# Peptides against a protein of PDB entry 5OOQ: the designs that were tried, part 186

Target 1, 227 residues: chain A of PDB entry 5OOQ
Amino acid sequence: YREDVRQVVTHPANALSFLQPGRLVEISVNGKDNYGWGAVVDFAKRINKRNPSAVYTDHESYIVNVVVNTMYIDSPVNLLKPFNPTLPEGIRPAEEGEKSICAVIPITLDSIKSIGNLRLYMPKDIRASGQKETVGKSLREVNRRFPDGIPVLDPVKNMKIEDEDFLKLMKKIDVLNTKLSSNPLTNSMRLEELYGKYSRKHDLHEDMKQLKRKISESQAVIQLDDL

## One batch from the design tools (peptide; made by RFdiffusion4, then SolubleMPNN)

Design b2_p27_4_s3 (from b2_p27_4, 10 letters changed)
Fold by OpenDDE base, seed 1:
Structure b2_p27_4_s3 (fold): chain B 227 residues (1-227), chain A 27 residues (1-27)
Amino acid sequence: as target 1 above (227 residues)
Amino acid sequence: ENEKFFEENTYLIRNEEELKEIAEKLS
């Protein structure tokens, strides 16, 4: 059920409005590479220059650039390509006992495990020398202050996901949590229906373009004070 | 209006002092 909720939360129709610069998101790439909490830099619609007619799934249709402070120090970060979510081999988080560095990595929405209720006051130029390290320090401090975990946005209360089917799903989850039972298959089927509805209700390309413009206009990037 | 809504549901951290306050508030 957690995965089911995640699918809805990370859908472009729901997630993009919360991916302002500095938004903290928990990152898991390919379900195995856990980078922990990172900070959003920006996002863009995924475009295939070689195949402009390429159609991506909803969760892979956008690229989100995030600052992480858990990149393995010997990762080939120089091979990272902006807006290419297909990460080079060797790009991974540091394991226990390994040293880590800060890096900006491009991820898809599908790589977002959770969206936090916190946002960092980001530097104006994150690509400038030393800026990502500054964000990295801030991330460390945030994690220190929230030892039990960074607060996650509530899909209903905070994100205002009011889809009837989703609400039913959430209610079912609550019931199942009390009964210690699960039926992932049934929920998954229903989620597919929800995604279909979302896809049909929204001209996602145009709607998200408008949303992105609004976000860009309203969200100013300001230099962080020292933490 | 939607933007305002989203901002109201987000805690912006500008410095260590604010972080301390937010952490205390949310604990």
Scores: peptide ipSAE 0.411, ipTM 0.859, DockQ to the pose 0.595
Fold by OpenDDE base, seed 4:
Structure b2_p27_4_s3 (fold): chain B 227 residues (1-227), chain A 27 residues (1-27)
Amino acid sequence: as target 1 above (227 residues)
Amino acid sequence: ENEKFFEENTYLIRNEEELKEIAEKLS
């Protein structure tokens, strides 16, 4: 049931409007590499330059760049390519006892375990020297302040997922003895409609925030350092 | 309206002070 919820939450129709810069997301790559909570840098539609005719699933059709502070120190981070979710061999989170570093990694929506209700006020140039580390420090501080875990967006209350099948799913999950009888992901048409709705909301929200960000960009860098 | 929707559901953290406040609010 948790996976079913995750599939709906991380679908572009629902997730993209919440992937603003600084959004905290919990990352699990290929269901095995757990990077913990990272901060969204940006996202873009996945484009395969080598194979323009490539068709991706909905959950693999977008690339999200995220800052993580759990990258194994000896990972070949120099081989990372922006917006290329096919990670080089050796890219992995640090294990217990290993040192970690901050890195920006490109992931698919399918690698998002959960979406938090927190955003870091991100610097404009995250790739500038020291900026990733600043975000990493902020992530550590956030984790310190939320020892029981970073709050996750409620799919219904916060994300306003109104798909009937999904709502039924959520109700059934709340009922211990109820079996899942619906699959909200089977109705692609509904998902597209939801995508349109959330896409519009995202665009309008970003337009409103752009002016605020421009004014506070210099302050943002300083403020993040204080975390 | 759209801004209000996101602001009600998302907390932006700019500094340690804000983080502390948000943590206290959400804990």
Scores: peptide ipSAE 0.425, ipTM 0.858, DockQ to the pose 0.471
Fold by OpenDDE base, seed 5:
Structure b2_p27_4_s3 (fold): chain B 227 residues (1-227), chain A 27 residues (1-27)
Amino acid sequence: as target 1 above (227 residues)
Amino acid sequence: ENEKFFEENTYLIRNEEELKEIAEKLS
């Protein structure tokens, strides 16, 4: 269920409107490299100059630049290429006992684990000397103030995702969460079943979703410009 | 309208004092 929710939340039709500069997002690259919470710098439509006809999935069609404060200190950050989400070898978060530094990394929407309800007031020029470190300090303070985790946007109440299938999914999740307190194992099995059903329905409605995305993306861009 | 929507659902943190206030509110 969590992955299903993530798929909907991080879809361009829903996510782009909330990726303002300073928006806190939880980052996981390739499902392996967890950078924790970072701050959005900006985003852009993914363009392949070498192959303009390249087709990307919805979740890979945008590049989001984010400031993280968990980059391994010896990572080859100088090899990072703006708007290239294919990170060089060695770019990784610091492990336990390792020192970390602040860095701006390009990621896809698929690398966003969660979108927070907090937004940092960002420096005008994040690439200026010392600015990303300032953001990094702010991130540390945020994490300190929210030891139980940074609040995540509610997909329905905050993001106003009104897709009928999604609403049904959320209701099912709520029911399962309520029952998890009494029957965790049974509820887990049911969750997997529901996930399977949702995945099948999603596949059948993919074309419709893509059409909706195009409309919503246009609206999202307008909303961002109005901020 | 868009600005109002985001203001209602997003907390902008400009300084440590605001962070403290927001953290207390949301905790």
Scores: peptide ipSAE 0.422, ipTM 0.854, DockQ to the pose 0.585
Fold by OpenDDE base, seed 2:
Structure b2_p27_4_s3 (fold): chain B 227 residues (1-227), chain A 27 residues (1-27)
Amino acid sequence: as target 1 above (227 residues)
Amino acid sequence: ENEKFFEENTYLIRNEEELKEIAEKLS
């Protein structure tokens, strides 16, 4: 059920509106590389210039650039290609005992484990020297202040996902401890229907990214390095 | 209106002081 919720939450129709610059997201690439909480830089619709007719799944149809502070120090970050979510071999988070560095990595929506209720005020030029490290420092501070975990957006209260089928899913999760007889297959079918409805909102959410960026900039009065 | 809703449901951390305040609020 958690995965079902994640699928709905990270669907473009729902997620993109919350992927403003600085949005904290929990990142897991390929279901194995856990980078922890990172900060969104921006996102763009995935376009294959070599194959414009390429069709991607909804969750792979957008590329989200995120700052992480958990990149293995010896990862070949120089091989990272902008707007290419297919990460080079060797790109991985640092393991215990290994040193980490900050990096901007392109991920798909499918690599978002959770969307946080927090945003960082991001530097205007994250690619400038030292800027991603500043964000990395802020991420560390946030994690320090939230030892029990970064608050996750409530899909209903915060994200305003009001689809009846989704609400039913959420209710089932809540009563799962008492009723183990819930049929995951039924929920899966409903989710497919939800995806169909949500897909129509992709373009709308994408168009809002510039506005959200401006809002973030206007609201911030202090640089992130002041953290 | 939707945009406003999204912003209202998000805590923007601008500095350490705000982080502290928000952390206290959400803890």
Scores: peptide ipSAE 0.416, ipTM 0.863, DockQ to the pose 0.579

Design b2_p27_4_s4 (from b2_p27_4, 15 letters changed)
Fold by OpenDDE base, seed 4:
Structure b2_p27_4_s4 (fold): chain B 227 residues (1-227), chain A 27 residues (1-27)
Amino acid sequence: as target 1 above (227 residues)
Amino acid sequence: SVQEHFDKVTYLIRNEEELEKIAKELA
């Protein structure tokens, strides 16, 4: 059920306006590689230079670069390609007892587990020596300050998702959470249908959200430069 | 202090209105 909410929240029409530099996001790659909370560097529309006609799903149509501080130390980070979400073999988070390092990884929207209601002040040049480690230290501090978890954006209160189909989706999820005796599979199908309807309606609102994003990004950049 | 360090590197953004407020305060 949380997955259905995640699909709506991470849809480009909703997520992009909240992916400002420094925005905290919880990262899970391929459903198994959990990097924990990272910080957004930037994002761009996914372009396939070899196949410009390539069509991506909504959740795979953008690449988000994020700083993580949980990369396994022996991961081949030098093989990472900017804006290529297909990660090289061996790129993984550190397991318990393993040492970790900071890295910038490109992910899709589908790899975002949650969007935090917190931003970091980001270095101007994250690729400069030592800057990713600075962000890594900040991430550790944030985790220390929020032992009960980093606050997540509320889809309705914070993200202002007021679509009727989405609200119905949320209500159904709430009902399912309270009624554990209901058949999860049947309810899941209904939720998927509702999400589909929502997605179709809000695809047209992507342009508007992109404009809002640009405005927010500009404001954020100004703030970061003035600090 | 630890708190001062945290405040220096982080800030809460709940919505666009709060972002605007922060921008005005920094300006």
Scores: peptide ipSAE 0.031, ipTM 0.487, DockQ to the pose 0.082
Fold by OpenDDE base, seed 3:
Structure b2_p27_4_s4 (fold): chain B 227 residues (1-227), chain A 27 residues (1-27)
Amino acid sequence: as target 1 above (227 residues)
Amino acid sequence: SVQEHFDKVTYLIRNEEELEKIAKELA
């Protein structure tokens, strides 16, 4: 059930307007590399210069640059390419007992586990010496201040996802969380059906969502200059 | 203080209205 919600929340039509500089996001790459909470630097539409005709899924169609403070110290961070979400071999979070460093990594929307309702004040030039480490310190402070976890954006109250099918999905999830369901499989299938309906409705409103994305991109650029 | 540092580096965005308010304050 949580994955279905995640798919909706991280869809470009919903997520991009909340990926302002400094926005905290919880990062999981390839479903195995958990970097924890990082801070958004910027995002851009994914463009393949070598293959301009490349078609990406919605969740892979944008690249988000994020600062993490959990990068394994011996990771080949010098091999990271801006706006290339295909990470080099050896790029991974530090395990328990390993030393970590701060790094900027390019990720796709699909690598976002959660979007926080907290933002950091970001340096104007994150690539300047010491700036990523400053953000890293801020991330540590945030984690210290929120020992029970960083608050996550509410899809309805905060993100204002008002699609009726999504609302029904959320309601069903709430019911399932409160009630012992005798048939979890049936409930899961119903949730998938509702998600499918939402997806179809989303496609019908693609033009409007494209406009919203453009607005969000413009706002992100402005905020970087103002911080 | 630790609190002052936290306040300088972080802010909560609870909803669109709060985001707009913050944007106006920064502008």
Scores: peptide ipSAE 0.068, ipTM 0.572, DockQ to the pose 0.085; fails the geometry check
Fold by OpenDDE base, seed 2:
Structure b2_p27_4_s4 (fold): chain B 227 residues (1-227), chain A 27 residues (1-27)
Amino acid sequence: as target 1 above (227 residues)
Amino acid sequence: SVQEHFDKVTYLIRNEEELEKIAKELA
């Protein structure tokens, strides 16, 4: 269900209006390279100059430039090409114990794991010397302020997605979340059963972790609204 | 609002002097 929600949220019809400069997005490239939360610089419709007849899926039809502060220091960042989401070999996030640097990377909508309910003030010229590092500092501060996770945009309340099927999906998720909060074991078993029935390879432990994170994020948002 | 809060945080990160001013205003 989470992937289904992600597909709807990151669809161009819904996502583009929330990809303003400074918007926080959680980034996972090729389903394996997790850069964490980055900040949107800009986006553009994907155009293949070499193959103008190229047809892209909806989720691959736009390129989003994002600042990340988790790039491995020895990554060949000089080989990055603007608006080319096919990243050079060796471009990866830093692992534990490795040093990281700030970089601007082009990604597709499919590489967005979640859209945050926060925006940073962005420098006017992100390509100027030192500007991406400034954004990097801001990202670190945001992470410090939200140790339990950065609040995610509510698809219904914030993004105003009113599709009936989507609303039904969200209601189902809410019911599951409520049950999980009241009886974690029963809900975990039920969730496992549901995932088993749909033959989806989901890590139940990760799903539970994400759910806890969402609950924490919701509480954090409420606290912020109360301030 | 959450946005206003983050705007302030971002502003403070960029300018420590302004952060001190805001801190004094909140105090």
Scores: peptide ipSAE 0.025, ipTM 0.455, DockQ to the pose 0.143; fails the geometry check
Fold by OpenDDE base, seed 5:
Structure b2_p27_4_s4 (fold): chain B 227 residues (1-227), chain A 27 residues (1-27)
Amino acid sequence: as target 1 above (227 residues)
Amino acid sequence: SVQEHFDKVTYLIRNEEELEKIAKELA
């Protein structure tokens, strides 16, 4: 259920408007490398110059640059390529007992575990000397101030996700969280069905939007050629 | 104070209006 909610929350249609500079996001890369809470620098649509025909999933179609303060000190951060979410070998968070440093890493939306309800003041030039460390200090202070966890954006109240199927999903999750005594398997299947319906509806809507855009662009090009 | 420093560094964004306000301040 949490994964289903995560997929909706981190979908470009919902997430991008909340990925302003300084927005806190909880980061998990490849489902194994947990960097904890980082701060958004910026984001961009993923473009493959070598393969323009490359098709990415919705959650892989954007790259988000984030500052983390949990990078392993001996990680080859110099090998990081801007806007390349495929991280070099050895790029990983520090384990217990290891020293960490601040780094800017490119991630996909799929690597966002949660979007926080907090936003940091960000330096104008994060790549300038000492600036990422300043953000790192701020992240430490945030973690200190919120020992029980950084507040997460409410998908309904804060993100204004008003899709009926999603609302039903959220209600079901709330019921499951409060009524652990109900058959979890039945509730999980129903949740999956609701998510499936939402996903299909969203996909169709997005396809229609893209098609309309393509038609409009084609008409615009024709008009330009006729001028 | 530590609290003053924290308040200068972080914003709690609870609604769209607060988001817009912060976005304008950072621009």
Scores: peptide ipSAE 0.025, ipTM 0.542, DockQ to the pose 0.087; fails the geometry check

Design b2_p27_5_s1 (from b2_p27_5, 8 letters changed)
Fold by OpenDDE base, seed 5:
Structure b2_p27_5_s1 (fold): chain B 227 residues (1-227), chain A 27 residues (1-27)
Amino acid sequence: as target 1 above (227 residues)
Amino acid sequence: EIEEFRKKILEKLKKENSVLLTPEELE
């Protein structure tokens, strides 16, 4: 059920509006590499220049660049490619007893475990010398000050997810947390329905954004021609 | 000090969806 909630929360239709620079997100890559809480730098729609026809799932359709302070010190961070969420071999969080460094890594929405209520001030140029470390220090301090965990966005109260099926899911989770009774299959079916709805909504939203961009670009060109 | 800070942030979160933390606040 937590995974079901995560899927809805991290869907582009819900998540993108909360991925402002500095937003704290909890990161787990490939279900095994837990980087802990990181800070969002930016995000972009995933584009495959080599295969423009590539179809990504909704959760893989965007790349989020995040600052983490838990990167293993000997990780080949120089091999990281911007906006490539396929991380090179050896890129991993530091284990217990290992030293860590700050790094900016590209992740998919699917790698977001949770989205926090908190944001850090994000420098304009995170690649400038010392900037990642500054953010890393802030991350450490936040973790220190919230030993019981960084506050997570409430999907209903904060994210205003008002989908009836999702609300039913949340109620079921509450009941399950109380009774430890679950019907994962019914929740899965509802999740698929929700994904369908969100996908359609997102597609329309993206189409509208693209249209607005095209209109703006055309207007800009007209203005340039008038100059 | 940490408890006071946490309390302050939690109180803000009752009114706001998000709270921005500055480097100065985290020194």
Scores: peptide ipSAE 0.661, ipTM 0.957, DockQ to the pose 0.657
Fold by OpenDDE base, seed 4:
Structure b2_p27_5_s1 (fold): chain B 227 residues (1-227), chain A 27 residues (1-27)
Amino acid sequence: as target 1 above (227 residues)
Amino acid sequence: EIEEFRKKILEKLKKENSVLLTPEELE
Protein backbone atom coordinates (compact mmCIF):
# COMPACT_ATOMS: atom_id res chain seq x y z
CA TYR B 1 0.00 0.00 0.00
CA ARG B 2 2.88 2.37 0.63
CA GLU B 3 4.01 2.12 -2.95
CA ASP B 4 0.47 2.77 -4.12
CA VAL B 5 0.39 5.93 -2.04
CA ARG B 6 3.75 6.97 -3.42
CA GLN B 7 2.54 6.51 -6.97
CA VAL B 8 -0.39 8.80 -6.35
CA VAL B 9 1.59 11.39 -4.41
CA THR B 10 4.35 11.59 -7.00
CA HIS B 11 1.99 11.81 -9.95
CA PRO B 12 2.46 15.13 -11.77
CA ALA B 13 -1.11 16.15 -11.08
CA ASN B 14 -0.38 16.06 -7.37
CA ALA B 15 3.34 16.54 -6.92
CA LEU B 16 4.25 19.45 -9.17
CA SER B 17 2.39 22.07 -7.16
CA PHE B 18 4.57 21.14 -4.20
CA LEU B 19 7.90 21.13 -5.99
CA GLN B 20 8.73 24.77 -5.40
CA PRO B 21 12.37 25.72 -5.11
CA GLY B 22 13.69 24.54 -1.80
CA ARG B 23 11.06 21.87 -1.21
CA LEU B 24 12.50 18.94 0.67
CA VAL B 25 12.05 15.60 -1.04
CA GLU B 26 13.34 12.17 -0.17
CA ILE B 27 15.17 10.63 -3.09
CA SER B 28 15.72 7.08 -4.25
CA VAL B 29 17.05 6.58 -7.75
CA ASN B 30 16.23 3.32 -9.52
CA GLY B 31 14.90 1.96 -6.27
CA LYS B 32 18.40 1.36 -4.95
CA ASP B 33 20.37 4.58 -4.73
CA ASN B 34 19.08 6.36 -1.65
CA TYR B 35 20.28 9.93 -1.47
CA GLY B 36 18.11 10.81 1.50
CA TRP B 37 16.45 14.18 1.73
CA GLY B 38 17.32 16.73 -0.91
CA ALA B 39 16.07 20.15 -1.88
CA VAL B 40 14.30 20.95 -5.13
CA VAL B 41 16.01 23.43 -7.40
CA ASP B 42 13.44 23.41 -10.18
CA PHE B 43 11.58 21.11 -12.52
CA ALA B 44 10.67 21.00 -16.18
CA LYS B 45 8.71 18.92 -18.62
CA ARG B 46 10.91 16.22 -20.02
CA ILE B 47 11.81 16.90 -23.62
CA ASN B 48 13.71 14.53 -25.82
CA LYS B 49 15.37 16.59 -28.51
CA ARG B 50 16.62 13.51 -30.26
CA ASN B 51 13.21 11.92 -30.27
CA PRO B 52 10.51 14.56 -29.98
CA SER B 53 7.84 11.92 -30.35
CA ALA B 54 9.03 10.04 -27.31
CA VAL B 55 6.26 9.26 -24.88
CA TYR B 56 7.09 9.00 -21.22
CA THR B 57 5.06 7.67 -18.37
CA ASP B 58 3.52 10.26 -16.10
CA HIS B 59 6.16 9.67 -13.45
CA GLU B 60 8.96 10.00 -15.98
CA SER B 61 7.52 12.95 -17.88
CA TYR B 62 9.16 15.60 -15.69
CA ILE B 63 12.71 16.20 -14.61
CA VAL B 64 13.32 17.53 -11.13
CA ASN B 65 16.68 19.01 -10.28
CA VAL B 66 17.54 18.45 -6.65
CA VAL B 67 20.42 19.31 -4.38
CA VAL B 68 21.70 16.35 -2.43
CA ASN B 69 24.45 16.30 0.16
CA THR B 70 25.06 12.57 0.03
CA MET B 71 26.78 12.18 -3.33
CA TYR B 72 29.80 9.91 -3.20
CA ILE B 73 32.87 12.10 -3.33
CA ASP B 74 34.47 10.19 -6.17
CA SER B 75 31.35 10.16 -8.31
CA PRO B 76 31.89 11.63 -11.76
CA VAL B 77 29.63 14.59 -11.10
CA ASN B 78 31.20 16.47 -13.98
CA LEU B 79 29.47 14.04 -16.31
CA LEU B 80 26.03 14.97 -15.03
CA LYS B 81 23.91 16.47 -17.74
CA PRO B 82 21.20 18.92 -16.82
CA PHE B 83 17.71 17.55 -17.34
CA ASN B 84 19.05 14.10 -18.13
CA PRO B 85 17.77 11.68 -15.52
CA THR B 86 19.87 8.85 -16.93
CA LEU B 87 22.76 9.24 -14.57
CA PRO B 88 26.28 8.34 -15.63
CA GLU B 89 27.86 5.21 -14.30
CA GLY B 90 29.43 5.81 -10.94
CA ILE B 91 26.92 8.42 -9.83
CA ARG B 92 25.77 7.11 -6.49
CA PRO B 93 25.25 8.08 -2.88
CA ALA B 94 28.06 7.63 -0.42
CA GLU B 95 27.97 4.46 1.59
CA GLU B 96 28.76 4.18 5.25
CA GLY B 97 32.30 5.28 5.86
CA GLU B 98 32.58 7.09 2.55
CA LYS B 99 32.82 10.83 2.16
CA SER B 100 30.04 12.72 0.45
CA ILE B 101 29.70 15.96 -1.45
CA CYS B 102 26.88 18.21 -2.53
CA ALA B 103 25.57 17.88 -6.04
CA VAL B 104 22.63 18.81 -8.19
CA ILE B 105 21.13 15.76 -9.83
CA PRO B 106 18.27 15.46 -12.29
CA ILE B 107 15.68 12.92 -11.24
CA THR B 108 12.24 11.83 -12.33
CA LEU B 109 9.17 12.01 -10.17
CA ASP B 110 9.40 8.27 -9.81
CA SER B 111 12.60 8.78 -7.83
CA ILE B 112 10.79 10.71 -5.12
CA LYS B 113 10.04 8.63 -2.05
CA SER B 114 8.30 11.38 -0.15
CA ILE B 115 7.65 15.11 -0.21
CA GLY B 116 8.26 17.09 2.95
CA ASN B 117 6.34 19.90 4.57
CA LEU B 118 9.53 21.91 4.82
CA ARG B 119 11.29 24.10 2.31
CA LEU B 120 14.78 25.47 2.41
CA TYR B 121 15.76 28.83 1.10
CA MET B 122 17.04 28.17 -2.38
CA PRO B 123 19.69 30.51 -3.75
CA LYS B 124 18.93 32.13 -7.07
CA ASP B 125 22.04 30.64 -8.60
CA ILE B 126 22.57 27.27 -7.01
CA ARG B 127 25.47 26.51 -9.32
CA ALA B 128 27.47 29.46 -8.09
CA SER B 129 30.45 28.64 -5.96
CA GLY B 130 29.51 27.61 -2.47
CA GLN B 131 25.77 27.71 -2.93
CA LYS B 132 25.22 23.97 -3.11
CA GLU B 133 27.26 23.57 0.03
CA THR B 134 25.13 26.12 1.83
CA VAL B 135 22.03 24.16 0.96
CA GLY B 136 23.83 20.99 1.92
CA LYS B 137 24.62 22.42 5.32
CA SER B 138 20.99 23.33 5.78
CA LEU B 139 19.98 19.81 4.82
CA ARG B 140 22.30 18.37 7.43
CA GLU B 141 20.96 20.69 10.05
CA VAL B 142 17.35 19.87 9.26
CA ASN B 143 18.10 16.18 9.54
CA ARG B 144 19.86 16.82 12.83
CA ARG B 145 16.95 18.77 14.21
CA PHE B 146 14.43 16.16 13.14
CA PRO B 147 16.05 12.92 14.26
CA ASP B 148 12.73 11.11 14.12
CA GLY B 149 12.22 12.17 10.55
CA ILE B 150 11.42 15.22 8.51
CA PRO B 151 7.68 15.93 8.41
CA VAL B 152 6.04 14.53 5.30
CA LEU B 153 3.13 16.11 3.47
CA ASP B 154 -0.17 14.53 4.29
CA PRO B 155 -1.67 13.46 0.97
CA VAL B 156 -5.18 14.34 2.04
CA LYS B 157 -4.82 17.19 4.51
CA ASN B 158 -1.92 18.96 2.85
CA MET B 159 -1.97 17.88 -0.78
CA LYS B 160 -5.76 17.80 -1.00
CA ILE B 161 -5.86 14.55 -2.92
CA GLU B 162 -9.55 13.75 -2.94
CA ASP B 163 -9.77 10.81 -5.31
CA GLU B 164 -12.25 8.31 -3.94
CA ASP B 165 -10.10 5.29 -4.58
CA PHE B 166 -7.17 7.00 -2.97
CA LEU B 167 -9.23 7.90 0.07
CA LYS B 168 -10.25 4.29 0.37
CA LEU B 169 -6.61 3.32 0.19
CA MET B 170 -5.76 5.77 2.92
CA LYS B 171 -8.52 4.42 5.11
CA LYS B 172 -7.15 0.94 4.70
CA ILE B 173 -3.72 2.16 5.65
CA ASP B 174 -5.14 3.88 8.70
CA VAL B 175 -6.70 0.65 9.81
CA LEU B 176 -3.42 -1.13 9.35
CA ASN B 177 -1.60 1.58 11.24
CA THR B 178 -3.95 1.23 14.16
CA LYS B 179 -3.19 -2.45 14.24
CA LEU B 180 0.52 -1.76 14.04
CA SER B 181 0.27 0.79 16.81
CA SER B 182 -0.85 -1.95 19.12
CA ASN B 183 2.25 -3.95 18.32
CA PRO B 184 4.83 -4.05 21.11
CA LEU B 185 7.54 -2.92 18.74
CA THR B 186 5.54 0.11 17.72
CA ASN B 187 4.90 0.93 21.33
CA SER B 188 8.60 0.71 22.00
CA MET B 189 9.23 3.13 19.19
CA ARG B 190 6.77 5.56 20.70
CA LEU B 191 8.48 5.35 24.04
CA GLU B 192 11.81 6.01 22.41
CA GLU B 193 10.34 8.89 20.49
CA LEU B 194 8.92 10.31 23.67
CA TYR B 195 12.26 9.95 25.35
CA GLY B 196 13.96 11.58 22.42
CA LYS B 197 11.76 14.62 22.70
CA TYR B 198 13.12 15.27 26.14
CA SER B 199 16.66 14.19 25.44
CA ARG B 200 19.29 16.78 24.67
CA LYS B 201 21.93 14.23 23.84
CA HIS B 202 22.74 14.22 20.17
CA ASP B 203 24.32 10.80 20.28
CA LEU B 204 21.24 9.39 21.88
CA HIS B 205 19.10 10.80 19.11
CA GLU B 206 21.28 9.18 16.51
CA ASP B 207 21.11 5.83 18.22
CA MET B 208 17.40 6.14 18.55
CA LYS B 209 17.06 6.93 14.89
CA GLN B 210 19.02 3.85 13.97
CA LEU B 211 16.96 1.68 16.23
CA LYS B 212 13.75 3.07 14.82
CA ARG B 213 14.91 2.28 11.34
CA LYS B 214 15.68 -1.28 12.29
CA ILE B 215 12.31 -1.68 13.92
CA SER B 216 10.57 -0.16 10.94
CA GLU B 217 12.38 -2.51 8.63
CA SER B 218 11.30 -5.45 10.72
CA GLN B 219 7.73 -4.26 10.69
CA ALA B 220 7.86 -3.78 6.97
CA VAL B 221 8.90 -7.38 6.54
CA ILE B 222 6.15 -8.59 8.81
CA GLN B 223 3.54 -6.52 7.03
CA LEU B 224 4.89 -7.10 3.55
CA ASP B 225 1.62 -8.60 2.41
CA ASP B 226 -0.21 -5.47 3.47
CA LEU B 227 1.96 -3.19 1.44
CA GLU A 1 17.37 24.45 21.59
CA ILE A 2 16.61 21.79 19.03
CA GLU A 3 13.47 20.80 20.83
CA GLU A 4 12.26 24.36 20.89
CA PHE A 5 12.95 24.74 17.22
CA ARG A 6 11.17 21.53 16.36
CA LYS A 7 8.22 22.53 18.47
CA LYS A 8 8.03 25.86 16.73
CA ILE A 9 8.06 24.27 13.31
CA LEU A 10 5.50 21.66 14.24
CA GLU A 11 3.21 24.34 15.60
CA LYS A 12 3.46 26.21 12.33
CA LEU A 13 2.68 23.05 10.44
CA LYS A 14 -0.59 22.77 12.33
CA LYS A 15 -1.73 25.85 10.49
CA GLU A 16 0.31 25.83 7.32
CA ASN A 17 1.03 23.22 4.70
CA SER A 18 4.62 24.32 4.32
CA VAL A 19 7.28 26.08 6.34
CA LEU A 20 10.24 27.87 4.82
CA LEU A 21 13.52 27.61 6.69
CA THR A 22 16.23 30.19 6.16
CA PRO A 23 19.95 29.55 6.42
CA GLU A 24 20.08 31.79 9.46
CA GLU A 25 17.52 29.67 11.23
CA LEU A 26 19.59 26.60 10.49
CA GLU A 27 23.01 27.92 11.61
Scores: peptide ipSAE 0.659, ipTM 0.956, DockQ to the pose 0.703
Fold by OpenDDE base, seed 3:
Structure b2_p27_5_s1 (fold): chain B 227 residues (1-227), chain A 27 residues (1-27)
Amino acid sequence: as target 1 above (227 residues)
Amino acid sequence: EIEEFRKKILEKLKKENSVLLTPEELE
């Protein structure tokens, strides 16, 4: 069920409006490389220059560049290419006892485990010397200040995902947390139907992408002034 | 201090979907 929720949350129709610069996201690449919480730099629709006719799944159709502070120090970070989510061999998070560094990595939406309520200030030029480290320090501090976990966006209250089937899914999860009464297979089938609906919404979202981004940025500025 | 900060942020999150944190706030 958690994976089902994640798939809905990370669908472009829902996630992109919350992936403004500085947005904290929890990152897991290929289901094995957990980088922890990182900060969004930017995102773009995935374009394959070598194969323009390439069709990607919804969750792989966008590339999100994120700052992480958990990159293994000996990872070949110089081989990283912006907007190329195919990570070179050896790119991995530091294990326990290993030293880590800050890096900007390109990921797909499928690599987002959760989207946080919090945003960091994102420098205009993250590639400038020391900027990624500054963000990395902020990430460490946020993690320190939220030892029980960084607040995650509520799919319904915050993200305003109002799809009826999704709401039913959420209710079922709530019930399951108290009673194991729901059939996971039934929920999976419903999720597939939801994907079809979200695909349509995604098309509309793409048309309004710039507007939504401007609105979110304006709101963030207002919130900062209130802090 | 950390607890106060966390409380402040959580209170804001009751009213706002997102909170922006500045480097100065996280020093």
Scores: peptide ipSAE 0.669, ipTM 0.959, DockQ to the pose 0.645; fails the geometry check
Fold by OpenDDE base, seed 2:
Structure b2_p27_5_s1 (fold): chain B 227 residues (1-227), chain A 27 residues (1-27)
Amino acid sequence: as target 1 above (227 residues)
Amino acid sequence: EIEEFRKKILEKLKKENSVLLTPEELE
């Protein structure tokens, strides 16, 4: 059920509006590499220039660049390619006793374990010398000040996910926390329905954005012709 | 000091869905 909630929360239709620069997100890459809490730099729709016809799942259709302060110091960070979520071999978090460095890594939405209520100030040029380290210091301080964990966005109260099936899922989780008797199959079916709804909503949202851009461009052209 | 900070942030989060932390606040 927690994974089901995560899938809904990290769906583009819900997550993207909360991935502003500086947003704290908890990162787990490939379910194994836990980088802890990082800070969002930016995000973009995933585009494969070599294969424009490539189709990605909703959770893999966007790339989020995040600052982490837990990168293993000997990781080949120089091999990181912007907006390429396929991380080179050797890119991993520092283990206990190992030294870590700050790095910007591209991840997919599927690599987001949780989205925090907190945002850090994100420098305009994070790639400038020393900027990543500044964010890294802030990350360390936040973690220090929240030893029991950084506050996580409430899907209902904060993210305003009001889908009835999702609310039912949340209620079931609450009940399960008190009584372990839930049917996973029923929740899975509902999740699929939710994803269908979210996908449609996202498509509409993107269409609207594109339309607004076209309108703005057209207006700009008209203004130029009137000059 | 840390507890007070947490309390302050948590109180803000009761009213706001997001809180921006400035570098000065984290010094």
Scores: peptide ipSAE 0.665, ipTM 0.958, DockQ to the pose 0.655

